Peptides against a protein of PDB entry 5OOQ. Designs and how they scored, part 79

Target 1, 227 residues: chain A of PDB entry 5OOQ
Amino acid sequence: YREDVRQVVTHPANALSFLQPGRLVEISVNGKDNYGWGAVVDFAKRINKRNPSAVYTDHESYIVNVVVNTMYIDSPVNLLKPFNPTLPEGIRPAEEGEKSICAVIPITLDSIKSIGNLRLYMPKDIRASGQKETVGKSLREVNRRFPDGIPVLDPVKNMKIEDEDFLKLMKKIDVLNTKLSSNPLTNSMRLEELYGKYSRKHDLHEDMKQLKRKISESQAVIQLDDL

## One batch from the design tools (peptide; made by RFdiffusion4, then SolubleMPNN)

Design b2_p16_4_s2 (from b2_p16_4, 8 letters changed)
Fold by OpenDDE base, seed 5:
Structure b2_p16_4_s2 (fold): chain B 227 residues (1-227), chain A 16 residues (1-16)
Amino acid sequence: as target 1 above (227 residues)
Amino acid sequence: SELPFRVFDISKEELK
């Protein structure tokens, strides 16, 4: 069911209006290379200059440029071509114990695992010296502030996906989630905490409340430092 | 440092 939801959410008809500059998206390339949360730079319709008649699937028909801060340091980033989602060999996220750098990578919609409800302020020219690193610092700060994960957009309430089949799918998922939450066997403190974290990640109303609280707390700390 | 970010509602307007 999760993959079915992802397919609908990342469809161009639904996703493109939420891929503004600075939008946070969770990135998984080819189902293997997990870059974590990155920030959208821009997007464009995929054009094959060598074969203008090339037909792409809906999920491969657009290229999204994203800033990631998890690129392996020894990746051949100089071989990256703007608007070419076919990444050179060796382009991969850093593994545990490896050093990472910031990079702008072109991805397809199919490489988006989730779309967040947060949008960063982006530099005007991301290719200027030091700008990618600035965004990278912001991404680290976001991850610090959201240890339970970045809030994900609600497909129905926030993205306003009104497809009847999709709504039926979502209702089924809701019923299943309710049954799981009501199961007495889940009464272990650990399961309750895990479910709570999951719920907070995916419930926009609760997420917004938490976000407002965190923002207020951060502002309070800044005010204390200014005193 | 304060993280410069925006949160948008269902109308894609900034939530205050």
Scores: peptide ipSAE 0.041, ipTM 0.696, DockQ to the pose 0.172
Fold by OpenDDE base, seed 1:
Structure b2_p16_4_s2 (fold): chain B 227 residues (1-227), chain A 16 residues (1-16)
Amino acid sequence: as target 1 above (227 residues)
Amino acid sequence: SELPFRVFDISKEELK
């Protein structure tokens, strides 16, 4: 369900209006290269000049330029091509213990893990010497000020996504999260033990119905964890 | 309702 929410949030119809310069976004490239929170520079419709007939999916139809401060220092950043989201080999985040630098990378909407409720003041010319490092300092400061994490935009309250099916999805997720927080598996086990001990004193049919509901809830929780 | 975004200016050490 989390991936479903992400797909809706990062769809061009919803995301583009929130990709102003300085908008913080959490970046994951190819589902494996996590750059953390970066700052949006700009975005543009993806155009293939060599193949104008190329058709991209909705989530790959735009290129977003973002400043990250987690680029591995020895990455071949000079090989980065503007408006090309296919990153050269060796372009990756710094691992633990490695040094990082600031870089501007082109990504697709599909590489956005989340959209933050924060927007940085951005330099007018990000490509000027030292400007990306200034943004990098700002990112570090934001992370320092928000040790519990950068606030994420609420898809409904902030992004105004009012699709009925999406609202239903969000409600389902909320219900599941509430159940998870209450440790429904433990509660289900306790309930099963309780019903097992007192089954002779109560209506077995009613107890079985309640047990089935609890089992279903537990299965739903397990499924959520597997997602 | 919460504003859709906050602006952070490091030069002013201000979060709006």
Scores: peptide ipSAE 0.061, ipTM 0.633, DockQ to the pose 0.145
Fold by OpenDDE base, seed 4:
Structure b2_p16_4_s2 (fold): chain B 227 residues (1-227), chain A 16 residues (1-16)
Amino acid sequence: as target 1 above (227 residues)
Amino acid sequence: SELPFRVFDISKEELK
């Protein structure tokens, strides 16, 4: 069920309006490289210059640049290519006992585990010397202040996801959470089936039009907050 | 509609 929720939450129609600069997101690349909570720099639609006709899934169709403070110190960060979410070999989070550094990495929406309710004040130029380290310090401070975890956006209350199938899913999850002895596997809709139903209800083109409006509104709010 | 978020400012050590 958690994965089902994640698929809906991280869909472009829902996620992009919450990926403002400084938004905290929990990052897991390829389902194995857990970078923890990072801060969004920006995002862009994924474009393949070598293959302009390339078709990506909804969750792979955008690149999100994020600052992480958990990059393994000996990772070949110099090999990172801007706007290329296919990370070079050796790019990984630090393991226990290893030293970490701050880095900006490009990820897909599929690499977002959770979207936080918090945003950081971001430097104007994150690529400038020392700026990503400043963000790294902020991330450490956030983690210190929230030892039980950074608050996650509520999909219904905060993100206003009102899809009927999603609401049904959320209700099922709530019921299961209240019943400690119930095996969630027995009543779980297959992720593929649930997402299939969700995706069929949404026309990406129409959703993007609505999303662009929401993004514009979000940007306006950010500008006001920066004053 | 305004999107819900909180801003953390490390310099001020506060959440806004």
Scores: peptide ipSAE 0.053, ipTM 0.638, DockQ to the pose 0.116
Fold by OpenDDE base, seed 2:
Structure b2_p16_4_s2 (fold): chain B 227 residues (1-227), chain A 16 residues (1-16)
Amino acid sequence: as target 1 above (227 residues)
Amino acid sequence: SELPFRVFDISKEELK
């Protein structure tokens, strides 16, 4: 069930409007490398310059640049290319006992495990010297303040995802209040059809620039007193 | 409904 929820939440039609600069997201690259919570820098439509006709899945059709503070110190971060989600060999999170550094990594929506309800103030120029480290300090502070975990956006209450099957899924999860290993509602939800419906509704391909502007401008912010 | 995000500010002078 959790994966089903994640698929819906991270679909461009739902996720992009919540990927403002500074938005906290939990990152798992290729389902293997867990970087923990990072902060969104920006995002853009994925374009393959070498193959303009390349077609990506919805969850791979956007690149999100995120600051992480868990990059292994000896990772070849100099080989990272903005907007290239194919990470060089050796780019990985630090393991226990290893030192970590801050880095900006490009990820796809599919690499987002969770979207937090918290947003950091971001430096104007994240590429400037020391700015990534500043964000890294903020991330550490957030983790310190939320030892039980960073609150995740409620798909219904916060993200306003309204779908009958999705709501049924959410209700079932709430009732069970347990981690389920099975997803019996997957077939009934017709996720692919749902994605198509959402994609068509939001016309993401045409409204990307407008969306970015709206995201930048619509910064209704609540400052938490605890930080 | 609750606003979609809450903010922590540790570097106001460098705000984006």
Scores: peptide ipSAE 0.061, ipTM 0.641, DockQ to the pose 0.124

Design b2_p16_4_s3 (from b2_p16_4, 7 letters changed)
Fold by OpenDDE base, seed 2:
Parts: sequence; C-alpha cells; structure tokens
Structure b2_p16_4_s3 (fold): chain B 227 residues (1-227), chain A 16 residues (1-16)
Amino acid sequence: as target 1 above (227 residues)
Amino acid sequence: SELPFVVEDITKEELK
C-alpha cells in the first residue's frame, strides 16, 4: 500500500506543484541507495537529445535536482552531469562510519520516497562555492529539530488529491494499519491514468515557464549588447 | 539563529 500511495504522490500531476526550491524530499535511488532527506533545487522535463523519440514513463519524465548531504566523500561527483539521472558508477550514499559530502544529484520522480512539508531557504546560486554545504547545514538543523522525522505532506489534506479510488485506499490503510496482501497495484494503475490527464496541463505550464525564462534571458543578453 | 527552513502553513495547522 505504501508503494501505491507513493506512485500517486510522485506522479507529475501531483508532485510537481510541491517541488519548489528548498522543498524537502526523501530520496531513494534505484530502490537501493538511500540518501535520506534532500532539498529540491529545481526540476525540468526530461529531454533526450540523443533519442528525441524516447518515451519515458510519467515517473521518469522529469528530472529533479536535489542537494543531499549524505554523498560518500570518495564518490566521483565530478562525473555527475546535470539532468542525467543515470548516475555514474561509484555514486552512492555514505555508509555507517564513512564521511559524507554535499552534492547535487539529478533524480527522477520515481526516486522520491516522500515529500516533506518543509522548505529550506535556498541560496540563489547553489553551484557557487560553499553553497551546497550551507544547504547541508540546514538539512542537519532540520533533522535535529525533527528527531521523530520530518513531517510528510498529507496526500489528501495538503496535496488535495481527490481521486475517489485513492481516498478509498487511504481509508483502508488507516483502518487496517496492517499489510493487506491485496494487490493495490491494480488501483494504482487506474489512478495513474486518471492523473495523466492532469499532467498534460502541468507540462504545458512548465513548458511555458521555461520558454518565458529563455525569452527573458535572451532579452537580457540583447540589452547587454546594446549597452 | 534564523531558521534555515519554512514550516508550511499546513504543517503549522497540524502541529496546533
């Protein structure tokens, strides 16, 4: 049931509006590499320049850049490429007893385990020297203040997911508080299809925002050339 | 010390 809830929550139609800069997200890459709670830098629609015809699943169709403070110190972070969620070999979280560093990693929505109900103040330029470490300190402070765990967004109350099947699922989870063996995956697929319709509107909105940014950047360059 | 984070309004309501 947790996975079914996660699939709905991390669907672009639901998740993207809550991936503001500084939003805390719990990160698990490939279901194996747990980086813990990180902070969202930004996100963009996934574009495959080498294969423009590539079709991604909804959960793999966006790249989210996140700051983590749990990267193994000897990880080849210099090989990280922005907007490439296929992480180089050796990129992993620090194990117990190992030293960690702050890093920005590109992940897919599928790598989000939970979305927190907290946002960090983010530096304007996260790539500037020392800025990732500042975010890392902030993450440590948050963890210190929330020893029982960072509050997670309520899918219904906070995210306003109103799908009837989802609501029924949530009610069942609340009532049973137990692992029911009933395969809720069938219901999750239907929910993904329902929210896929809403995803198109959000995609258009983000595309428009990106276009506006590109236009503004181009205009700024023109103004600099005219000076 | 300035809080490095913002608690969302919805979280504040749940914490009340």
Scores: peptide ipSAE 0.190, ipTM 0.728, DockQ to the pose 0.239; fails the geometry check
Fold by OpenDDE base, seed 3:
Structure b2_p16_4_s3 (fold): chain B 227 residues (1-227), chain A 16 residues (1-16)
Amino acid sequence: as target 1 above (227 residues)
Amino acid sequence: SELPFVVEDITKEELK
């Protein structure tokens, strides 16, 4: 059930509006590499230049650039490619006793474990010398101030996910947190229906975003003509 | 010094 909630929360239709620059997110890559809490730089729709017809799953259809302060110091960070969420071999978080550095890594939505209710003030140019380290210091300060963990956005109250099936799922989880044993299998069919609804919402959102961009571009052109 | 982070408005109401 927790994974089901995560899938709904990290779906583009729900997550993208909360991935502003500086948003804190908890990062787990490939289910094994836990980077802890990082800060969102930006995100972009995933485009395959070699295969424009490539279709990605909803959770893999966007790339999120995040600053982490837990990168292993000897990781080949120079091999990181912008907008490529397939991380080079050797890119990993520091283990206990190892030194870490700050890095910007591209991840998919599927690598987001949770979305925090905190947002950092981000430098204008994160790629400039020393800027990643500044964010790293801020992340350390946040962790110091929140020793019990960074507060996570409430999917219903904060993210306004009001789908009836999702609400039922949340209620079931609340009951299960009190009762260990109920089988998650019965809700899988409902999850597919829920994803179908979110996919439609995402399509509409993207259409609206494209429309807003077109309007903004048209206005910019008008302003240029008026100069 | 200005705090390096803010709580989003959507959650501020719950923290008050």
Scores: peptide ipSAE 0.037, ipTM 0.666, DockQ to the pose 0.209
Fold by OpenDDE base, seed 4:
Structure b2_p16_4_s3 (fold): chain B 227 residues (1-227), chain A 16 residues (1-16)
Amino acid sequence: as target 1 above (227 residues)
Amino acid sequence: SELPFVVEDITKEELK
């Protein structure tokens, strides 16, 4: 059920509006590499230059650049490729007793475990020397102030996810947390239905964005012709 | 010292 909620929360239709610069997100890459809480730098639609016809899932269709302060110091961060969420071998969080450094890593929405209800003040140029470390210090300060964990956005109250099926899912989770028996099979079917609805919503949103971009481009061309 | 972060929505109630 937690994964079901995560799938809905991290869907582009819901997540992208909360991925402003400085937004705290909890990062787990490939289900194994937990970087903890990082700060969003920016995001972009995933484009495969080598295969423009590549079709990505909704959760893999965007790349989110995040600053983490838990990168293993000897990780080959120089091998990180911009806009490539497939991380090189050896890119991993520091283990207990290991030293960590700040790094910007490209991740997919699928690597977001949770979205925090906090937003850091971000430097104007995160790629400038020392700026990542500044963010790292801010992250440490946040963790210090929230020893019990960084507050997570409430999907309903904060993210305003008002989908009826999602609300039903949340109610079921609440019931399950109270030790009421849930049928896993029934929940999986509902998740697919929910995902289908969000997928359509995302498609519409992307279509609208593309349309707005086309309109803007057309207007720019008209303005150039009028000059 | 200026807080390095902005608390949005409900977290303001918890900090109070």
Scores: peptide ipSAE 0.109, ipTM 0.715, DockQ to the pose 0.256; fails the geometry check
Fold by OpenDDE base, seed 5:
Structure b2_p16_4_s3 (fold): chain B 227 residues (1-227), chain A 16 residues (1-16)
Amino acid sequence: as target 1 above (227 residues)
Amino acid sequence: SELPFVVEDITKEELK
């Protein structure tokens, strides 16, 4: 059920509006590489320049750049390519006893375990010398202040996910937590229905954003011509 | 020391 909730929360239709610069997110790459809490730099729609017709799943259709402070020091960070979520071999979090460094890594939405209800103040230029380390210090400070864990966004109260099927899922989770009764098959079927709905909402949202951008660009051009 | 973060109670509706 936690995975079901995660899939809904990290769907583009729900997650993107909460991935502002500085937003804290908990990162797990490929289900094995846990980087802990990192800070969002930016995100972009995933475009394959070599194959423009490439179709990605909803959870792989965006790339999120995040600052982490748990990168293994001997990781080949120089091989990282901006906006390429396929990480080079050797890119991994530091294990216990290993030294870590700050790095910006590109991840997919599928690599987000949780979205925090906290936002860091971010440097204007994260690629400038020392700026990643500044964010790393901020992350350490946050972890110090929240020893019991960083507050996670409430899907309903904070994210305003009001889909009826999702609400039913949440209620079922609550009941399960109370009664230890599970109906995984029913939940899986409902999740598929939710994905269909969210996909449509996302398309509309992106269309609206594109329209707003076009309007803004047109207005800017008009203002330049009126000058 | 100034907090390096802010708790933003920003709902999805406010982000539209």
Scores: peptide ipSAE 0.183, ipTM 0.746, DockQ to the pose 0.209; fails the geometry check

Design b2_p16_4_s4 (from b2_p16_4, 6 letters changed)
Fold by OpenDDE base, seed 4:
Structure b2_p16_4_s4 (fold): chain B 227 residues (1-227), chain A 16 residues (1-16)
Amino acid sequence: as target 1 above (227 residues)
Amino acid sequence: SELPFVVYDITKETLE
């Protein structure tokens, strides 16, 4: 059920409005490489120059650039290709005992495990010398201030996902959490129906997201203690 | 209720 929720939350129709610069997101690449919480730099529609007719799934149709502070120090970060979410071999998070560095990596929406309710104030030029490290320091500070974990956006209360089928899913999850029962097959069918609806309304939702993004970017700066 | 669009200026010291 958690994966079902994640699929809905990270769908472009819902996620893009919350991927403003500085937005904290929890990153898991290929289901195995956990980079922890990173900060969004920007995002763009995925374009394949070699194959312009390439069709991507909704969750792979956008590239999100994120700053992480958990990149393995000996990762071949110089081989990272701009706008290519297919990471070179050797690009991985540092394991326990290994040194880490800050890096900007391109990921897909499918690599977002969670979207946080916090947003960092980002440098104007993240590519400038020392700026990634500054963000990295900020990420460490956030993690220090939230030892129990960075708060995750509430899909209903915060993200305002009011789709009827999604709400039913959420209610079912609440019930199952109390009863310790699961029905993956039923949830999978519902998810397919949900994605069908989102896909049909994608263009309209994208416009709405752009508007919401602009509004959010104009919000006042607040201290963490004010949360 | 959490504020989803709150911006925390934790990097302000480097932006001034």
Scores: peptide ipSAE 0.101, ipTM 0.651, DockQ to the pose 0.110
Fold by OpenDDE base, seed 2:
Structure b2_p16_4_s4 (fold): chain B 227 residues (1-227), chain A 16 residues (1-16)
Amino acid sequence: as target 1 above (227 residues)
Amino acid sequence: SELPFVVYDITKETLE
C-alpha cells in the first residue's frame, strides 16, 4: 500500500503545491539510489527540446531540482545537466565509509519517496559558491534533531487529498497500523507465557523471550512494509 | 542565539 500512497502523493496534482523552495523530500533515484532527505530548489515542467512532441507520464512530466548532501565525492557531478533527470553514469550516493558532498540534482516526481512537513530557509542563489554546503549543513542538523526520521506530510490532513478511493485506502491503512502496533506487545506476552511453561531456566526463558520479541517486532515492520 | 534554519510548514501553494 505504500507504493499506492506514494503514487497519489507524488502525482503533480498533489505534490507540486508542496514543492516550495526548501521543502524537504526523501529521494530515491531509479529505485536503487537512495540519497535520503534533500531540499527542493525549484521545479519546472519537463520539456524535450529535441522532441517537443514527446509525452511523459504524469510522474515524469516535471523536473525537481533538489540539494542532497549524500552525493559520492568522486561522482562526476560536472556532467550533471540542468533539467535533465537522466543522471550520468557514476552519479550515486556515497556508501558507508565513503565521503559525500553536496550537489543539486534534477529528479522526477517519481523519484520522491516522501514529502516532509519541514522547509529549510534557502539561500537566494543556491548555485553560488558555498551555498550548497550551507544547505547541506542544515540537512545534517535536521537529521540530528529528528533521529526517528523527518516527519512526513499527512496526505489527507495536510495535503488535502480528497479522492474517495484514496481516503478509503488511508482508512484501511490506519486500521492495519493500529492492529500491527498493538499486536507485538500482545504476541510478546503470549510468547512469554508459552515459553515460561516450557523453560526450566530463567536465563533461557529470558533469552528466548527477548529473541521472540525481536522477531515479532521485525515481523510487524515487515507487515507494515506490505502496506 | 542562531537564527532559525528550518520551519514547520504545511502550506499549500496555488499553482499558475
Scores: peptide ipSAE 0.484, ipTM 0.868, DockQ to the pose 0.365
Fold by OpenDDE base, seed 1:
Structure b2_p16_4_s4 (fold): chain B 227 residues (1-227), chain A 16 residues (1-16)
Amino acid sequence: as target 1 above (227 residues)
Amino acid sequence: SELPFVVYDITKETLE
């Protein structure tokens, strides 16, 4: 269901209006290269100069330029071509223990995992020396401020996606989330209630046995006094 | 160093 939501959210009809300069987006290229949260520079309709008749899917029909601060330092960033989402071999995020640099990469809408509620103030010329690093610092600060994750746009409340089928999907997800959270609790509460009832019944039974013994003992003492 | 300005922006409106 998460992928279904992502497909709707990242559709041009919904996403483009939220891809203003500085918009934070979570980036995953080819489902394997996770760059984390980056900042949108701009976007443009994808045009193939070599093949003007090329037809792209909706999610591949636009190119979004984003600043990331997680590019592997030894990646061939010089081979990056503006508005070419086909990234050169070796372009990848830094792994744990590797050094990273800031880079502007062109991605498709399909590479957007999430769209954030946050927007950075972007420099006027991102290609100027040091500007992408400034954005990189901002990204680090955002991550620091939101250790539990950057808030994501609500597709319905924020993005105003009002498609009936999508709303049904969201409702299903909510129900499932509620069931997943409530079922264990309900079962645990039921077990606790059952255990509590069993424990109380056992305690009452033991108390009754003790009382009966005391009554019997007292009657036995009275009989001895009457001999 | 100018503190990076981060703003909550849940609108589709372009920041003028």
Scores: peptide ipSAE 0.245, ipTM 0.768, DockQ to the pose 0.359
Fold by OpenDDE base, seed 5:
Structure b2_p16_4_s4 (fold): chain B 227 residues (1-227), chain A 16 residues (1-16)
Amino acid sequence: as target 1 above (227 residues)
Amino acid sequence: SELPFVVYDITKETLE
């Protein structure tokens, strides 16, 4: 269901109006390269100069330029071409323990995992010296202020997606979340508590029964000796 | 057209 929601949210009809300069978006390229939250620079309709008749899917029909602060320092960023979402080999996020730098990368809508409800003030010229690093500092500050994660736009309340099928999907997800939060875990904990209490009572009862049997046997032996 | 949501200057103390 999460992927279904993402497909609707990142569709051009819904997403483009929220991709203003400075909009925070969570980025995952090719389902494997997670850059985290970045800031939108701009977007444009994808045009293939070599093949003007090229047809793209809806989610690949636009290019979004985003500032990220998680680019691996030794990535060949000089090979990046504006508005070309086919990234050169070696362009990747920094792994744990690696140093990162700020970069502007072109992505498709399909590479957007989430759209945030925050928008940064952006420099007029992001390509100017030091400007992308300024945005990178802002991104770090946002992450510091939101340790539990940047708030995501509500597709219905914020993005005003009113498609009936989508609303039904959201209701189903809400019901499932409610069921998962309320019944299974609470019931399992209560069952474990009840089972724990039952096991303790059973152990006490068995201990008492064994003690009573030992007392009875001891009394029987005393009676046999008295007889 | 109204911008969908608030533009924040990160230099400010509060992000709402």
Scores: peptide ipSAE 0.051, ipTM 0.654, DockQ to the pose 0.124

